# Designs tried in a protein design run: peptides against a protein of PDB entry 3J47. Part 15

Target 1, 121 residues: chain A of PDB entry 3J47
Amino acid sequence: IRLTNQLKSLKGLQSKLKDVVEYLDKVINKELPINHTILGKLQDVFNLLPNLGTPDDDEIDVENHDRINISNNLQKALTVKTNDELMVIYISNLVRSIIAFDDLIENKIQNKKIQEQRVKD
Target 2, 26 residues: chain B of PDB entry 3J47
Amino acid sequence: NAQYHLLVKQGDGLLTKLQKYGAAVR

## One batch from the design tools (peptide; made by RFdiffusion4, then SolubleMPNN)

Design b1_p10_3_s4 (from b1_p10_3, 3 letters changed)
Fold by OpenDDE base, seed 1:
Structure b1_p10_3_s4 (fold): chain B 121 residues (1-121), chain C 26 residues (1-26), chain A 10 residues (1-10)
Amino acid sequence: as target 1 above (121 residues)
Amino acid sequence: as target 2 above (26 residues)
Amino acid sequence: DLLDYVKSLV
């Protein structure tokens, strides 16, 4: 039962990570706006990740040292991968904000030209 | 960490240049 | 002009 639940949780995490990657791909392709609620939930999951690498200090069987190192390396690799994903989201938001500001400036230039034409008539 | 801070700094630099351009068009 | 400037920055 415990191992099946861990495998189910890991599959659920893998599915969520896949959904985040797919969402990032859609964001890169400009197909969808960034959902800040998904980002907040992702950050909450990451704030909980440090606790997944510390089994309570009461079950240090000496045979787990290699498994703990592998788990910590996997957790570190997952944390790095997610930091990279969050970074790509941040850049994508920045670029979108830049484009939106560009359009705002162009609209202001057009409005100024229209006002200058109306003053000449 | 260092690459992340460099990238954020580049983004902030770009945003600052864009703000200056927007102020010059105003 | 503006879009070209933004494209030059990105």
Scores: peptide ipSAE 0.406, ipTM 0.874, DockQ to the pose 0.047
Fold by OpenDDE base, seed 4:
Order: structure tokens, then C-alpha cells, then sequence
Structure b1_p10_3_s4 (fold): chain B 121 residues (1-121), chain C 26 residues (1-26), chain A 10 residues (1-10)
């Protein structure tokens, strides 16, 4: 039950993220008018994300190309770290589900042995 | 990405084996 | 043993 709900929630988030990307691509291609209300909500989501690419406002001058590469490396490192943490949680939940299922099977095998013994007496 | 997809595929394989075993003991 | 079965699955 818990794992199925987490998978359903993750699939729902993935679908919504895809719809947002498709909407942004249509706006960039000028196929749809800019909706200021949707853009404002997207800006609020980006403002709630940890600043993965703004060094504080005190260095306006020199090398736009190296700062973009450093920002991309930090974003990649945080994405990898988050993926590793989610992987550990996933494995832990999988192992817990396997143990709980094996305990259920062992309980069923024991109950069957007890019934077979009662039929022989 | 590739390692994550491999792990998910392995987990799905385990879940499928577990479901088959639970159906055989039922 | 359950632990051996889990180890055979992983």
C-alpha cells in the first residue's frame, strides 16, 4: 500500500512536470499567449527551490561562461545526491516489504502444517 | 540515470518473483 | 533461512 501510493504520487508529479515543460515550449515557440498567472506560480516554485545558480548580488563583472558551468555542476551534484538518497529509501522500503511478505508466507506454511497434523490425529 | 533505471528494473523483477511465490503458497 | 533468500534475490 505505502509503496504503491508513493509510486502513484511520483507518476503524478512526473506527468505534471511534463505538462509544464510542454506548456513552456509552446509559449517559447509563440504558439500560445503568455499566461501571467501561470508564469507567476512557476516563478514562486523557482523561488522556493534552493538557489542552485545565483551567487549573491555582489559580483557584477567578468566571465559569464565559467559561472554557468559551475552552476550546472552544482545542480548536477545536488541531483545525484538526491537520487542516491531516494535510492537508499527505495531499497529500504523494498527490503521491508520482502521481509513482511516472507513472514506472511512462513505463517501460512505453519498454519498449513498445524491443519495437516490435526487431520492425522 | 542508467544505474537508477537498472535498480528500478531489478526491484520490479524481485517484486514479480515475490508475487509468484506468494501465489504458489496460497 | 529468510536472510539467505533475501541475499539470493538481491
Amino acid sequence: as target 1 above (121 residues)
Amino acid sequence: as target 2 above (26 residues)
Amino acid sequence: DLLDYVKSLV
Scores: peptide ipSAE 0.420, ipTM 0.877, DockQ to the pose 0.078
Fold by OpenDDE base, seed 3:
Structure b1_p10_3_s4 (fold): chain B 121 residues (1-121), chain C 26 residues (1-26), chain A 10 residues (1-10)
Amino acid sequence: as target 1 above (121 residues)
Amino acid sequence: as target 2 above (26 residues)
Amino acid sequence: DLLDYVKSLV
């Protein structure tokens, strides 16, 4: 149950992120006017992301374009790492749920055998 | 993505086998 | 026994 909810939440987050990308692409293509309220909410989401690439104060001369690409690569790497960690936790809890169900079945079999012995005595 | 779907499919296969075993013990 | 079988399937 808890894992299925985490997977559903992760799928919901993935769908919302896709909708944001599709919206940004439409704004870039001038199909939609820039909505300042949506842009403000997107800025708030970006500000809640850990600042992935504190520039070491010693490279003042890398063009703003390379900094954006490095930040995007580090954000992508952390997103992939977080997805892999969540996947390992998912499998681990699935296996634990299977083990707990097996132990429940074995306990039920043992209780049935004990009850059948007590009815024969 | 494909490896994740494969792993979820393997987990669903295990759950299905476990459900069949639980039904045979009931 | 069944736990080892489940562990072998993962």
Scores: peptide ipSAE 0.421, ipTM 0.884, DockQ to the pose 0.080
Fold by OpenDDE base, seed 5:
Structure b1_p10_3_s4 (fold): chain B 121 residues (1-121), chain C 26 residues (1-26), chain A 10 residues (1-10)
Amino acid sequence: as target 1 above (121 residues)
Amino acid sequence: as target 2 above (26 residues)
Amino acid sequence: DLLDYVKSLV
């Protein structure tokens, strides 16, 4: 049972990580706005990772100290990876906000120049 | 963590300067 | 240019 749950969780994480990468690629290519739902689901899986590593309190023995350390190290490595992905998303959003604001300011400058020219004619 | 917070702070500083420029062109 | 101003801020 435990190995099958770990494999299912790893496959679910791999699928979500692939969805995040594909989303980031579409984001870099300017094809899609940020899907906050994918980010929320990624955070939820990450918050559930501690709970997937807790043995339900059913049964038996004293060799579990090394397995808890491996689970915590994997969780920490996944936290770092998720933080790096979130950082790339944040930078990408910042750059898009800058470009959109740049285009808005340039459009406003052009509109002002057109209005000033119409008042002189 | 510290590098992430530094990058976020630099980005927020850039947005604030961009907002000031947009307000001056307004 | 606004792009040059943004480039000066980065």
Scores: peptide ipSAE 0.399, ipTM 0.875, DockQ to the pose 0.049

Design b1_p10_4_s1 (from b1_p10_4, 3 letters changed)
Fold by OpenDDE base, seed 3:
Structure b1_p10_4_s1 (fold): chain B 121 residues (1-121), chain C 26 residues (1-26), chain A 10 residues (1-10)
Amino acid sequence: as target 1 above (121 residues)
Amino acid sequence: as target 2 above (26 residues)
Amino acid sequence: SMQELLEKLK
């Protein structure tokens, strides 16, 4: 249950991120008018992202295009890292839930055997 | 992505089997 | 048995 909910939440986040990308593509292609409220919320999301490309002030000569690519690469790397970490946490919680349930079953079986022995004595 | 989805499907399968066993032992 | 449970979990 808890683990399935985490997966469902992650799938929901992935779907929402896809919808955001599709929206941005439509805005870039001028298929939809720029909605300032949506842009403001997206800006808030970007501002909550760690600055994924503070250039050290010493590389003034890399054209703005390369800075965007580096920022996108670091954002991608952090997204992959976060996904991998969430996956490990997910598996670990699944295994712990299985073990805890196995122990619960074994304890119930033992308690039943003890009760059956006490009724025979 | 595909490996993650496979792993989750396997985990959900195990949970379902575990639930069936827990219901049979109750 | 625990072994039978493990076999059902495979």
Scores: peptide ipSAE 0.251, ipTM 0.851, DockQ to the pose 0.051
Fold by OpenDDE base, seed 1:
Structure b1_p10_4_s1 (fold): chain B 121 residues (1-121), chain C 26 residues (1-26), chain A 10 residues (1-10)
Amino acid sequence: as target 1 above (121 residues)
Amino acid sequence: as target 2 above (26 residues)
Amino acid sequence: SMQELLEKLK
C-alpha cells in the first residue's frame, strides 16, 4: 500500500510536469497568451531547486550564450543526479518492503502451524 | 534510462508475486 | 506447504 501510493504520486507528478512543459511550449509558440500567475508559480518551483545558475534577469546581452549553455549543462547534470538518487531511494524502499512482507508472511504461517498443532493435541 | 526501466519492471514483477503469496497465506 | 509457496514466488 505505502509503496504503491508513492509510485502513484510520482507518476502523477511526472504527468503534471509533462503538462507544464506542453503548456510552456504552446506559450513560446504564441499559441496561448502568457499567464503571469502560472509563470510566477513556475519561477517559485525553480527557485526551490538548488541554485541552478539561472542567468540573472538583468543581463539581456547576447554574450551570455556560453553561460546559458554552461547553466543548461549544470542543470542537466543536477537533474540526472537527482533522478539517480530518487532511483536508489525507490529501490531501497522496495527491498525493505519486500523483506518486511516476507517476515510478516513467515510469522503468519508459523502462527497458523502452532494453532493447528494445538488443535491436534 | 533502459536500465532504470528494467529495474522498475523487475520490482513490479516481484511486488506482484509477493501480493499473490500474501493472498495465498490469508 | 511453505516450500511450494516459495516455489510459486520464483
Scores: peptide ipSAE 0.217, ipTM 0.829, DockQ to the pose 0.040
Fold by OpenDDE base, seed 5:
Structure b1_p10_4_s1 (fold): chain B 121 residues (1-121), chain C 26 residues (1-26), chain A 10 residues (1-10)
Amino acid sequence: as target 1 above (121 residues)
Amino acid sequence: as target 2 above (26 residues)
Amino acid sequence: SMQELLEKLK
């Protein structure tokens, strides 16, 4: 139950994130007008992502374009890492649930055999 | 990405089987 | 048998 609910919630989140990406692609392609309210909420979500690009105040006069690319690459790398970690957690919990269920089946079969023996005695 | 989706699909299939057997053992 | 149930789960 708990794992199934977590998986369902994660799938729901994934679907919503996909819808956001599809919306952003339509906005980039000028198929839809820019909604400032949606952009503001998306900016808030991105700002809640760990600011991995706090520029350490070291005076490197690297043109503003290269800093944005490095920050995007780091955010992408962390997104991939987080996705891999979530996958491992999912598989691990699935395996644990299968083992726990196998043990429950075995326990139920044993209990049934014990009851059948007690009725024959 | 494709391998991830395959693993998730296989896991969902196993969970569905597990639920069916759990209901049959009740 | 339990083994048959496990085989059906595979």
Scores: peptide ipSAE 0.225, ipTM 0.831, DockQ to the pose 0.046
Fold by OpenDDE base, seed 2:
Structure b1_p10_4_s1 (fold): chain B 121 residues (1-121), chain C 26 residues (1-26), chain A 10 residues (1-10)
Amino acid sequence: as target 1 above (121 residues)
Amino acid sequence: as target 2 above (26 residues)
Amino acid sequence: SMQELLEKLK
């Protein structure tokens, strides 16, 4: 249940992010007028994102292109790290489910053995 | 990616074996 | 036996 809900929530977030990208592309292509309210909400979302690369203030002279690449690399690294962490959680839950089911089977076998002994007495 | 898919496949294999065991104990 | 079932799970 919990993992399924997390996956559903993540899929919902992915769909919404896709809709936002499609909207921004339409605005860039002048197919839709700039909605300042949507832009303001997007700015708020970006401001809530971890600052994915304050380069230390000492390298002012790296062309904007290199800063964008570094920021993209950090964002990618954080995404990979998050995926790895989610994978570990998934495996841990799977293993716990397997152990719990094994214990349940063992308990059923023991209960059956106790019932068979009681019928022989 | 390949290691992840391998691990998922191993987990599915274990789950299938466990289901067979659970069915045999019923 | 229970042991045989465990061996089939390995």
Scores: peptide ipSAE 0.228, ipTM 0.838, DockQ to the pose 0.036

Design b1_p10_4_s2 (from b1_p10_4, 5 letters changed)
Fold by OpenDDE base, seed 3:
Structure b1_p10_4_s2 (fold): chain B 121 residues (1-121), chain C 26 residues (1-26), chain A 10 residues (1-10)
Amino acid sequence: as target 1 above (121 residues)
Amino acid sequence: as target 2 above (26 residues)
Amino acid sequence: SMQELLDYLR
């Protein structure tokens, strides 16, 4: 149930992200007018996203490079931390699933033994 | 990264063993 | 895989 809901939510997010990309492509291609309200909300989302720094190869002055590098290192560290936390959650769920399945196997073995004994009596 | 992939691989191996046990008890 | 686990737990 909880995993199914998470998967459904993730699929919903993926679909919405695809719709946003398709919208942005249409705006870039001048097929749709620029909506400033949508653009503002997208800017807010991008500001909340860790700058997945593709270094835009454009000549940004050397003096800002140290601050950008520190920010990128912090973002990388935050990404690594998030990945580690997700990994711990994954392993914990895996272990819990293994334990639950082991208990199910044992219960099934016991039930078979009880049935075999009843057929012999 | 390498330790992460190793741990995931070990988890997948355990899951595969568990599936085999489940099939054998079925 | 993570996806296979999610499918198994579904």
Scores: peptide ipSAE 0.374, ipTM 0.866, DockQ to the pose 0.095
Fold by OpenDDE base, seed 4:
Structure b1_p10_4_s2 (fold): chain B 121 residues (1-121), chain C 26 residues (1-26), chain A 10 residues (1-10)
Amino acid sequence: as target 1 above (121 residues)
Amino acid sequence: as target 2 above (26 residues)
Amino acid sequence: SMQELLDYLR
């Protein structure tokens, strides 16, 4: 039950993130008007992310193109890191659930043996 | 990304098997 | 048995 709920929640989050990406792509392609409320919420999410591109104030002179590329590379690196961390958590939860289920099965087998012995006595 | 999706898919398969086994032992 | 569980998970 707990693992199934966690997996369902993760799948739900993944689906919602996909919907957000699809929405952003439609906005970029001018297929939909910009919704400022959605943009504000996305901006809040990005503000909660570790600063994806404060180069220390010392390199003022990198052309806007290089800043976009650095931001994209750092965003990619952080996305990969986040995926790796989530993967480790996911595997750990799977293993814990397998162990808990094994214990449950063993307990049920023992209980069944006890009941079978009581019926024979 | 592809490896992550593969791992999640494998985990979903394992979870489904585990649920079926638990239902059969119940 | 634990072996049956392992076999089922494979």
Scores: peptide ipSAE 0.322, ipTM 0.856, DockQ to the pose 0.053
Fold by OpenDDE base, seed 1:
Structure b1_p10_4_s2 (fold): chain B 121 residues (1-121), chain C 26 residues (1-26), chain A 10 residues (1-10)
Amino acid sequence: as target 1 above (121 residues)
Amino acid sequence: as target 2 above (26 residues)
Amino acid sequence: SMQELLDYLR
């Protein structure tokens, strides 16, 4: 039950992330107008992502353009890393579910054989 | 992305085979 | 590695 719910949640998250990517691609390709409401919600999601690239340095200095590119690259790298980690977790849970189901089948076969022996005795 | 989808597809294929096997043993 | 994790789960 718990593992199945986690897999369902992860599949749901994956589907939503795919929809977001498809939406962003359509916006980048100018196939759809920029919906400010969707963009705002996406921005909120990105703001909830650990902003591992904001130095806590309250120092106002104007070299912002190169730092923004580095921060964007770091955020992208971290997003990719997080996606890879989630993928590994998903596959690991899937494999674990397969093994558990295989063991359940084998146990059921063994129990059936034991019952058939008891009926013959 | 493509490798991920391939791996997920392979996992789903294995799960489907296992479900069929479980149904045949039932 | 991912493969080692899969092998550990087997």
Scores: peptide ipSAE 0.352, ipTM 0.861, DockQ to the pose 0.080
Fold by OpenDDE base, seed 5:
Structure b1_p10_4_s2 (fold): chain B 121 residues (1-121), chain C 26 residues (1-26), chain A 10 residues (1-10)
Amino acid sequence: as target 1 above (121 residues)
Amino acid sequence: as target 2 above (26 residues)
Amino acid sequence: SMQELLDYLR
């Protein structure tokens, strides 16, 4: 029962991660703004993932060692995947901030040129 | 982890440069 | 690519 629930939770997380990746791709493509609430929830899920791979300390039977190593590798792989997704979000935010700043600079340059022209007239 | 932190650090550095440029244009 | 984005931001 516990293993089946872990597998189901993992499949659910995988599906959610896929949805997040799709959302991030839309954010990279400037189609949608970043939703910090979704990101926060994803981080919370990720912070709980380390606990999904720790078998409760009580049954140290030798057959569990290989399963523990597989679980730790899967957790590490999920950690890397989540970090990559967060990185994509971060880069997307940086790009948007840069574009907005470039537009602000250009607007200021244009306004300055207009003022200089008005003083010459 | 190290690559992620490096990327974040580089991004923060870029934002800082951008802020300095914006302050100079003001 | 991610590299192209980094190059654009440089």
Scores: peptide ipSAE 0.356, ipTM 0.866, DockQ to the pose 0.053

Design b1_p10_4_s3 (from b1_p10_4, 5 letters changed)
Fold by OpenDDE base, seed 5:
Structure b1_p10_4_s3 (fold): chain B 121 residues (1-121), chain C 26 residues (1-26), chain A 10 residues (1-10)
Amino acid sequence: as target 1 above (121 residues)
Amino acid sequence: as target 2 above (26 residues)
Amino acid sequence: SMEELLNYLK
């Protein structure tokens, strides 16, 4: 049961990481806005990862201590990697918001100039 | 973590400046 | 202008 759950979780994480990479590529290519659902699902996976590393209280045999440390190190490494991916997404969104707002400001300035010219005519 | 929080703080600062500029252009 | 915006963001 435990190995099957770990394999299922790893496959789920791999699928989500693939979705994030594909999403990041679409974000870099300016094709799509951020899918908050993918971010939410990633956060859910990371919130579930601590629950996957909690030994069910049954057989704490001493041999499991090294496996718990490896699982925690892998979880930490995956958390760092996801934080880096989320950071890139956040920066990309900030840059897009800045560009969109700049375009809006420029459009407002142009509209004001056109209105001022119409009042002088 | 600290570098991420610093980056987020810098981004929020830029958004605030941009909002002030947009308000001044109104 | 874009330049004025960039100068304001500095």
Scores: peptide ipSAE 0.295, ipTM 0.854, DockQ to the pose 0.037
Fold by OpenDDE base, seed 3:
Structure b1_p10_4_s3 (fold): chain B 121 residues (1-121), chain C 26 residues (1-26), chain A 10 residues (1-10)
Amino acid sequence: as target 1 above (121 residues)
Amino acid sequence: as target 2 above (26 residues)
Amino acid sequence: SMEELLNYLK
């Protein structure tokens, strides 16, 4: 239940992010007028996102080099934390799947024994 | 990274073994 | 058996 809800929430977030990208692409391609209100809200979202330093596109003056290193360290720390959390979830689900499968096999073996006994009677 | 990929590979191997065992008991 | 499953998983 909890994992399914997290997966559903993540899929919902992924869909919304795709819609945002599609909107931005349409704006870049001049298919839609620049809506400053939408851009302002997107900028607020990006400002609330921990600076997941994309390494490429800001002409970063030398004064920002320390901020880039801090941002990269934060991104790396968040990536490591996320990977560790995903690993724990993966192992936990694997173990639960093994246990549930063992119980299923045992139940099937018992059902087969009961059926074989009923055929002999 | 390497340890994570190794763990995932081992887990996938176990799932594959488990699936084969379940198919043999079926 | 559970033992056979455990042996198969080893």
Scores: peptide ipSAE 0.276, ipTM 0.851, DockQ to the pose 0.041
Fold by OpenDDE base, seed 1:
Structure b1_p10_4_s3 (fold): chain B 121 residues (1-121), chain C 26 residues (1-26), chain A 10 residues (1-10)
Amino acid sequence: as target 1 above (121 residues)
Amino acid sequence: as target 2 above (26 residues)
Amino acid sequence: SMEELLNYLK
């Protein structure tokens, strides 16, 4: 019963992680707007990932040392990959914001020039 | 990590400059 | 101008 529940929970977590990756891919591909609340929660989850692989000191079953090292390496690799994805998303948003703001400023300058010309005529 | 934080800091600096420019054009 | 914006962003 306990092992079956742990396997079910792990499969559930794997499915949720897949959904997160698919969401991030859609955001990178501009199919969905970036939700800052989701991004913040993802960052919090990843900041906690190094702690998810530390066994609390009280149950060092010596037989899992190789599995713990593989899990820690996988968690580290996933953390690095996610940090890179978040960085790409951040840069992409920054560039889009700069372009949109430049266009807005130029439009405002042009509108002011048109108004000044109309007042002189 | 350090390179990522530097990039984020540079981006935030650019956003701040852009906001100041937008306020000056108002 | 766009040039002034680019100069301000430098």
Scores: peptide ipSAE 0.283, ipTM 0.847, DockQ to the pose 0.039
Fold by OpenDDE base, seed 2:
Structure b1_p10_4_s3 (fold): chain B 121 residues (1-121), chain C 26 residues (1-26), chain A 10 residues (1-10)
Amino acid sequence: as target 1 above (121 residues)
Amino acid sequence: as target 2 above (26 residues)
Amino acid sequence: SMEELLNYLK
Protein backbone atom coordinates (compact mmCIF):
# COMPACT_ATOMS: atom_id res chain seq x y z
CA ILE B 1 0.00 0.00 0.00
CA ARG B 2 2.57 2.70 1.05
CA LEU B 3 4.98 1.98 -1.83
CA THR B 4 2.10 1.88 -4.33
CA ASN B 5 0.87 5.24 -3.06
CA GLN B 6 4.37 6.73 -3.36
CA LEU B 7 4.69 5.40 -6.91
CA LYS B 8 1.25 6.80 -7.78
CA SER B 9 2.21 10.19 -6.32
CA LEU B 10 5.49 10.19 -8.26
CA LYS B 11 3.65 9.33 -11.50
CA GLY B 12 1.23 12.18 -10.78
CA LEU B 13 4.16 14.57 -10.25
CA GLN B 14 5.78 13.37 -13.48
CA SER B 15 2.54 14.00 -15.39
CA LYS B 16 2.25 17.51 -13.93
CA LEU B 17 5.88 18.28 -14.80
CA LYS B 18 5.22 17.14 -18.37
CA ASP B 19 2.20 19.46 -18.55
CA VAL B 20 4.40 22.35 -17.34
CA VAL B 21 7.03 21.59 -20.01
CA GLU B 22 4.35 21.44 -22.71
CA TYR B 23 2.97 24.77 -21.48
CA LEU B 24 6.42 26.40 -21.51
CA ASP B 25 7.08 25.08 -25.03
CA LYS B 26 3.81 26.63 -26.23
CA VAL B 27 4.77 29.96 -24.62
CA ILE B 28 8.25 29.85 -26.21
CA ASN B 29 6.68 29.04 -29.60
CA LYS B 30 4.29 32.04 -29.14
CA GLU B 31 1.26 29.74 -29.37
CA LEU B 32 0.08 31.03 -25.97
CA PRO B 33 0.50 34.42 -24.31
CA ILE B 34 2.85 34.66 -21.35
CA ASN B 35 0.82 34.19 -18.18
CA HIS B 36 2.68 36.06 -15.44
CA THR B 37 0.77 34.24 -12.68
CA ILE B 38 1.91 30.83 -13.97
CA LEU B 39 5.47 32.12 -14.44
CA GLY B 40 5.47 33.47 -10.87
CA LYS B 41 4.39 30.07 -9.51
CA LEU B 42 7.05 28.33 -11.61
CA GLN B 43 9.68 30.77 -10.30
CA ASP B 44 8.58 29.92 -6.75
CA VAL B 45 9.02 26.21 -7.51
CA PHE B 46 12.50 26.82 -8.97
CA ASN B 47 13.47 28.95 -5.96
CA LEU B 48 12.55 26.01 -3.69
CA LEU B 49 14.84 23.70 -5.68
CA PRO B 50 18.33 23.36 -4.20
CA ASN B 51 20.86 25.36 -6.21
CA LEU B 52 22.08 22.45 -8.32
CA GLY B 53 25.34 24.13 -9.39
CA THR B 54 26.41 27.32 -7.77
CA PRO B 55 29.97 27.11 -9.07
CA ASP B 56 32.37 28.46 -6.48
CA ASP B 57 32.53 32.23 -7.18
CA ASP B 58 36.12 32.06 -8.53
CA GLU B 59 35.53 30.99 -12.19
CA ILE B 60 33.21 33.64 -13.69
CA ASP B 61 34.41 32.87 -17.28
CA VAL B 62 33.14 29.32 -17.95
CA GLU B 63 30.69 29.64 -20.87
CA ASN B 64 27.00 29.21 -19.85
CA HIS B 65 26.96 25.88 -21.73
CA ASP B 66 29.50 24.22 -19.40
CA ARG B 67 27.61 25.44 -16.30
CA ILE B 68 24.40 23.89 -17.66
CA ASN B 69 26.22 20.59 -18.26
CA ILE B 70 27.66 20.59 -14.70
CA SER B 71 24.23 21.38 -13.20
CA ASN B 72 22.65 18.61 -15.30
CA ASN B 73 25.34 16.17 -14.12
CA LEU B 74 24.72 17.12 -10.48
CA GLN B 75 20.96 16.76 -10.95
CA LYS B 76 21.52 13.37 -12.57
CA ALA B 77 23.82 12.30 -9.71
CA LEU B 78 21.19 13.36 -7.14
CA THR B 79 18.51 11.45 -9.08
CA VAL B 80 20.69 8.32 -9.08
CA LYS B 81 21.39 8.73 -5.36
CA THR B 82 17.66 9.11 -4.66
CA ASN B 83 16.91 5.98 -6.71
CA ASP B 84 19.55 4.03 -4.75
CA GLU B 85 18.08 5.21 -1.44
CA LEU B 86 14.57 4.22 -2.57
CA MET B 87 15.93 0.83 -3.62
CA VAL B 88 17.43 0.27 -0.15
CA ILE B 89 14.08 1.17 1.41
CA TYR B 90 12.30 -1.24 -0.94
CA ILE B 91 14.70 -4.11 -0.10
CA SER B 92 14.40 -3.36 3.62
CA ASN B 93 10.60 -3.48 3.44
CA LEU B 94 10.73 -6.70 1.43
CA VAL B 95 13.06 -8.34 3.97
CA ARG B 96 10.85 -7.18 6.86
CA SER B 97 7.81 -8.67 5.11
CA ILE B 98 9.65 -11.97 4.61
CA ILE B 99 10.71 -12.10 8.28
CA ALA B 100 7.18 -11.28 9.45
CA PHE B 101 5.79 -14.00 7.20
CA ASP B 102 8.36 -16.53 8.47
CA ASP B 103 7.38 -15.70 12.06
CA LEU B 104 3.70 -16.11 11.14
CA ILE B 105 4.38 -19.54 9.62
CA GLU B 106 6.37 -20.60 12.68
CA ASN B 107 3.57 -19.44 14.97
CA LYS B 108 1.06 -21.41 12.91
CA ILE B 109 3.21 -24.55 13.07
CA GLN B 110 3.54 -24.17 16.85
CA ASN B 111 -0.21 -23.65 17.25
CA LYS B 112 -0.87 -26.77 15.19
CA LYS B 113 1.51 -28.80 17.38
CA ILE B 114 -0.22 -27.52 20.52
CA GLN B 115 -3.64 -28.51 19.10
CA GLU B 116 -2.37 -31.98 18.15
CA GLN B 117 -1.03 -32.45 21.70
CA ARG B 118 -4.37 -31.34 23.21
CA VAL B 119 -6.26 -33.89 21.07
CA LYS B 120 -3.94 -36.70 22.25
CA ASP B 121 -4.42 -35.80 25.94
CA ASN C 1 18.76 0.26 -14.43
CA ALA C 2 19.29 -3.40 -15.42
CA GLN C 3 20.54 -4.32 -11.91
CA TYR C 4 17.51 -2.58 -10.37
CA HIS C 5 15.10 -4.50 -12.60
CA LEU C 6 16.92 -7.74 -11.78
CA LEU C 7 16.67 -7.02 -8.05
CA VAL C 8 12.93 -6.24 -8.32
CA LYS C 9 12.39 -9.42 -10.34
CA GLN C 10 14.28 -11.49 -7.74
CA GLY C 11 12.25 -9.88 -4.93
CA ASP C 12 8.97 -10.61 -6.73
CA GLY C 13 10.07 -14.20 -7.30
CA LEU C 14 10.91 -14.62 -3.61
CA LEU C 15 7.59 -13.05 -2.59
CA THR C 16 5.74 -15.45 -4.90
CA LYS C 17 7.58 -18.45 -3.42
CA LEU C 18 6.79 -17.20 0.07
CA GLN C 19 3.10 -16.82 -0.82
CA LYS C 20 3.01 -20.37 -2.22
CA TYR C 21 4.63 -21.73 0.93
CA GLY C 22 2.18 -19.81 3.11
CA ALA C 23 -0.71 -21.22 1.09
CA ALA C 24 0.67 -24.77 1.47
CA VAL C 25 0.94 -24.33 5.26
CA ARG C 26 -2.70 -23.11 5.43
CA SER A 1 10.04 -27.25 9.47
CA MET A 2 12.11 -24.04 9.31
CA GLU A 3 14.67 -26.02 7.31
CA GLU A 4 11.98 -27.04 4.80
CA LEU A 5 10.93 -23.37 4.49
CA LEU A 6 14.55 -22.33 3.87
CA ASN A 7 14.92 -25.10 1.29
CA TYR A 8 11.65 -24.04 -0.39
CA LEU A 9 12.86 -20.40 -0.57
CA LYS A 10 16.21 -21.47 -2.14
Scores: peptide ipSAE 0.283, ipTM 0.848, DockQ to the pose 0.041

Design b1_p10_4_s4 (from b1_p10_4, 4 letters changed)
Fold by OpenDDE base, seed 2:
Structure b1_p10_4_s4 (fold): chain B 121 residues (1-121), chain C 26 residues (1-26), chain A 10 residues (1-10)
Amino acid sequence: as target 1 above (121 residues)
Amino acid sequence: as target 2 above (26 residues)
Amino acid sequence: TLDELLEHLK
């Protein structure tokens, strides 16, 4: 249940992000007028994102291309880290499910032995 | 990527063996 | 036992 709900929520977020990208592409292509209310909400979302690329204030003169690549590398590194953390959580839940299943089986074997003993008495 | 796929494959293998064991104890 | 199950799961 919990993992399925998290996966459903993540799929919902992915769909919404795709809708936002498609909207922005339509605005860039002049197919839709600029909606300032949507842009304001997008700006708020970007402002809530951790600043994924403050290089220390000492290199003001590196071309905008290198800063975008560094920011993309940090975003990629954070995505990889998040994937690794989610993987550890997945394994931990799998192991817990295995242990709980073993305990259930052992309890079933014990209950069967108790029933077999009661039929012999 | 490759290590992740190996780990998922190992987890699926364990889950399948666990399901077989659970079916044998039914 | 859990150990026997783990051994059968190897």
Scores: peptide ipSAE 0.293, ipTM 0.855, DockQ to the pose 0.046
Fold by OpenDDE base, seed 3:
Structure b1_p10_4_s4 (fold): chain B 121 residues (1-121), chain C 26 residues (1-26), chain A 10 residues (1-10)
Amino acid sequence: as target 1 above (121 residues)
Amino acid sequence: as target 2 above (26 residues)
Amino acid sequence: TLDELLEHLK
């Protein structure tokens, strides 16, 4: 139940992200007018997103380079921490799946033995 | 990074073997 | 057994 709900929520998020990308592409292609309210909400989402690597603003002055490096190091550390937490969750779910599967196999073996005994009687 | 990818690959291998074993006991 | 399952999963 919990994993199915998480998968459903993730699929819903993926669909919404696709719709946002398609909207942004239409705005870039000048097919739709720029909605400042949508853009403001999107900026708020990007400000709440840990800065997942701006590649190449090749024009922000060298005086902020140390603050950007510290921010990027903090972001990398947060990403590593998140990956480690996800890894622990993955291993824990794997172990639970193995245990539940062993119990299922043992139950099937027992049920088969009971059926074989009933056919001999 | 490399150890993480190795661990995920090993876990996926175990899940695949687990599925095969479950199909053989079916 | 769980040990036999783990052995087949190696």
Scores: peptide ipSAE 0.288, ipTM 0.856, DockQ to the pose 0.049
Fold by OpenDDE base, seed 1:
Structure b1_p10_4_s4 (fold): chain B 121 residues (1-121), chain C 26 residues (1-26), chain A 10 residues (1-10)
Amino acid sequence: as target 1 above (121 residues)
Amino acid sequence: as target 2 above (26 residues)
Amino acid sequence: TLDELLEHLK
């Protein structure tokens, strides 16, 4: 029963991680805006990932050491991959914010020039 | 980690400069 | 221009 529940939870986590990657790809491709709530939840999941590899102090079963190391290596690899994805998203948002701000400034400068011309006429 | 923090710090510096430019155009 | 903005952002 416990192993079947762990496998089900792991499959559920894998599906959610796939959905996250697909969402991140859509955001990179400019198909969707970044949801700050999703980004915050992802950061929280990553801050919790080091804790998912700490055996709760209540099961010293020495036979799981190799499985724990494989799980920790997989979690570390997933953490690195998602830190890279979050970095690409951050850069993409930064660039979009710069472009939108430049356009806003240019529009403001043009509007100011039009007003100054109307006051001289 | 260190490269990510450096990139974020550079981005925050750029945003701060962008805000200053936007305030000067006001 | 965007180029002038990028120059001021250096």
Scores: peptide ipSAE 0.308, ipTM 0.860, DockQ to the pose 0.041
Fold by OpenDDE base, seed 5:
Structure b1_p10_4_s4 (fold): chain B 121 residues (1-121), chain C 26 residues (1-26), chain A 10 residues (1-10)
Amino acid sequence: as target 1 above (121 residues)
Amino acid sequence: as target 2 above (26 residues)
Amino acid sequence: TLDELLEHLK
């Protein structure tokens, strides 16, 4: 039962990482806005990862100490990788917000110039 | 962590400058 | 201009 749950969680994480990469590629290509649902689901997986590494209290055999350290190191490496992906998403959103605000300012300047010209005529 | 905070700080600096410009164009 | 301000933002 534990190995099948770990394999299912790893497959779920792999699918989510693939969805995040595919989403990042669409973000870089300016084709889609950020899907907050993918981000929320990714955060949920990270919040569940510590719970997947908690030994159910029913078999503390001393041979599991090395497996717990490997699981914690893998969880830490995956957390770092996802933090880097979330950072790229955040910066991409920031840059998009800056560009959209820049275009809004330019449109406002143009509208003001058109109004000033109409008052002089 | 430190590089992330630096990058966020640079982004916040750009947003603040852009907000000042948007206020000057009003 | 907006472009000049973008250049000062770089």
Scores: peptide ipSAE 0.286, ipTM 0.856, DockQ to the pose 0.036

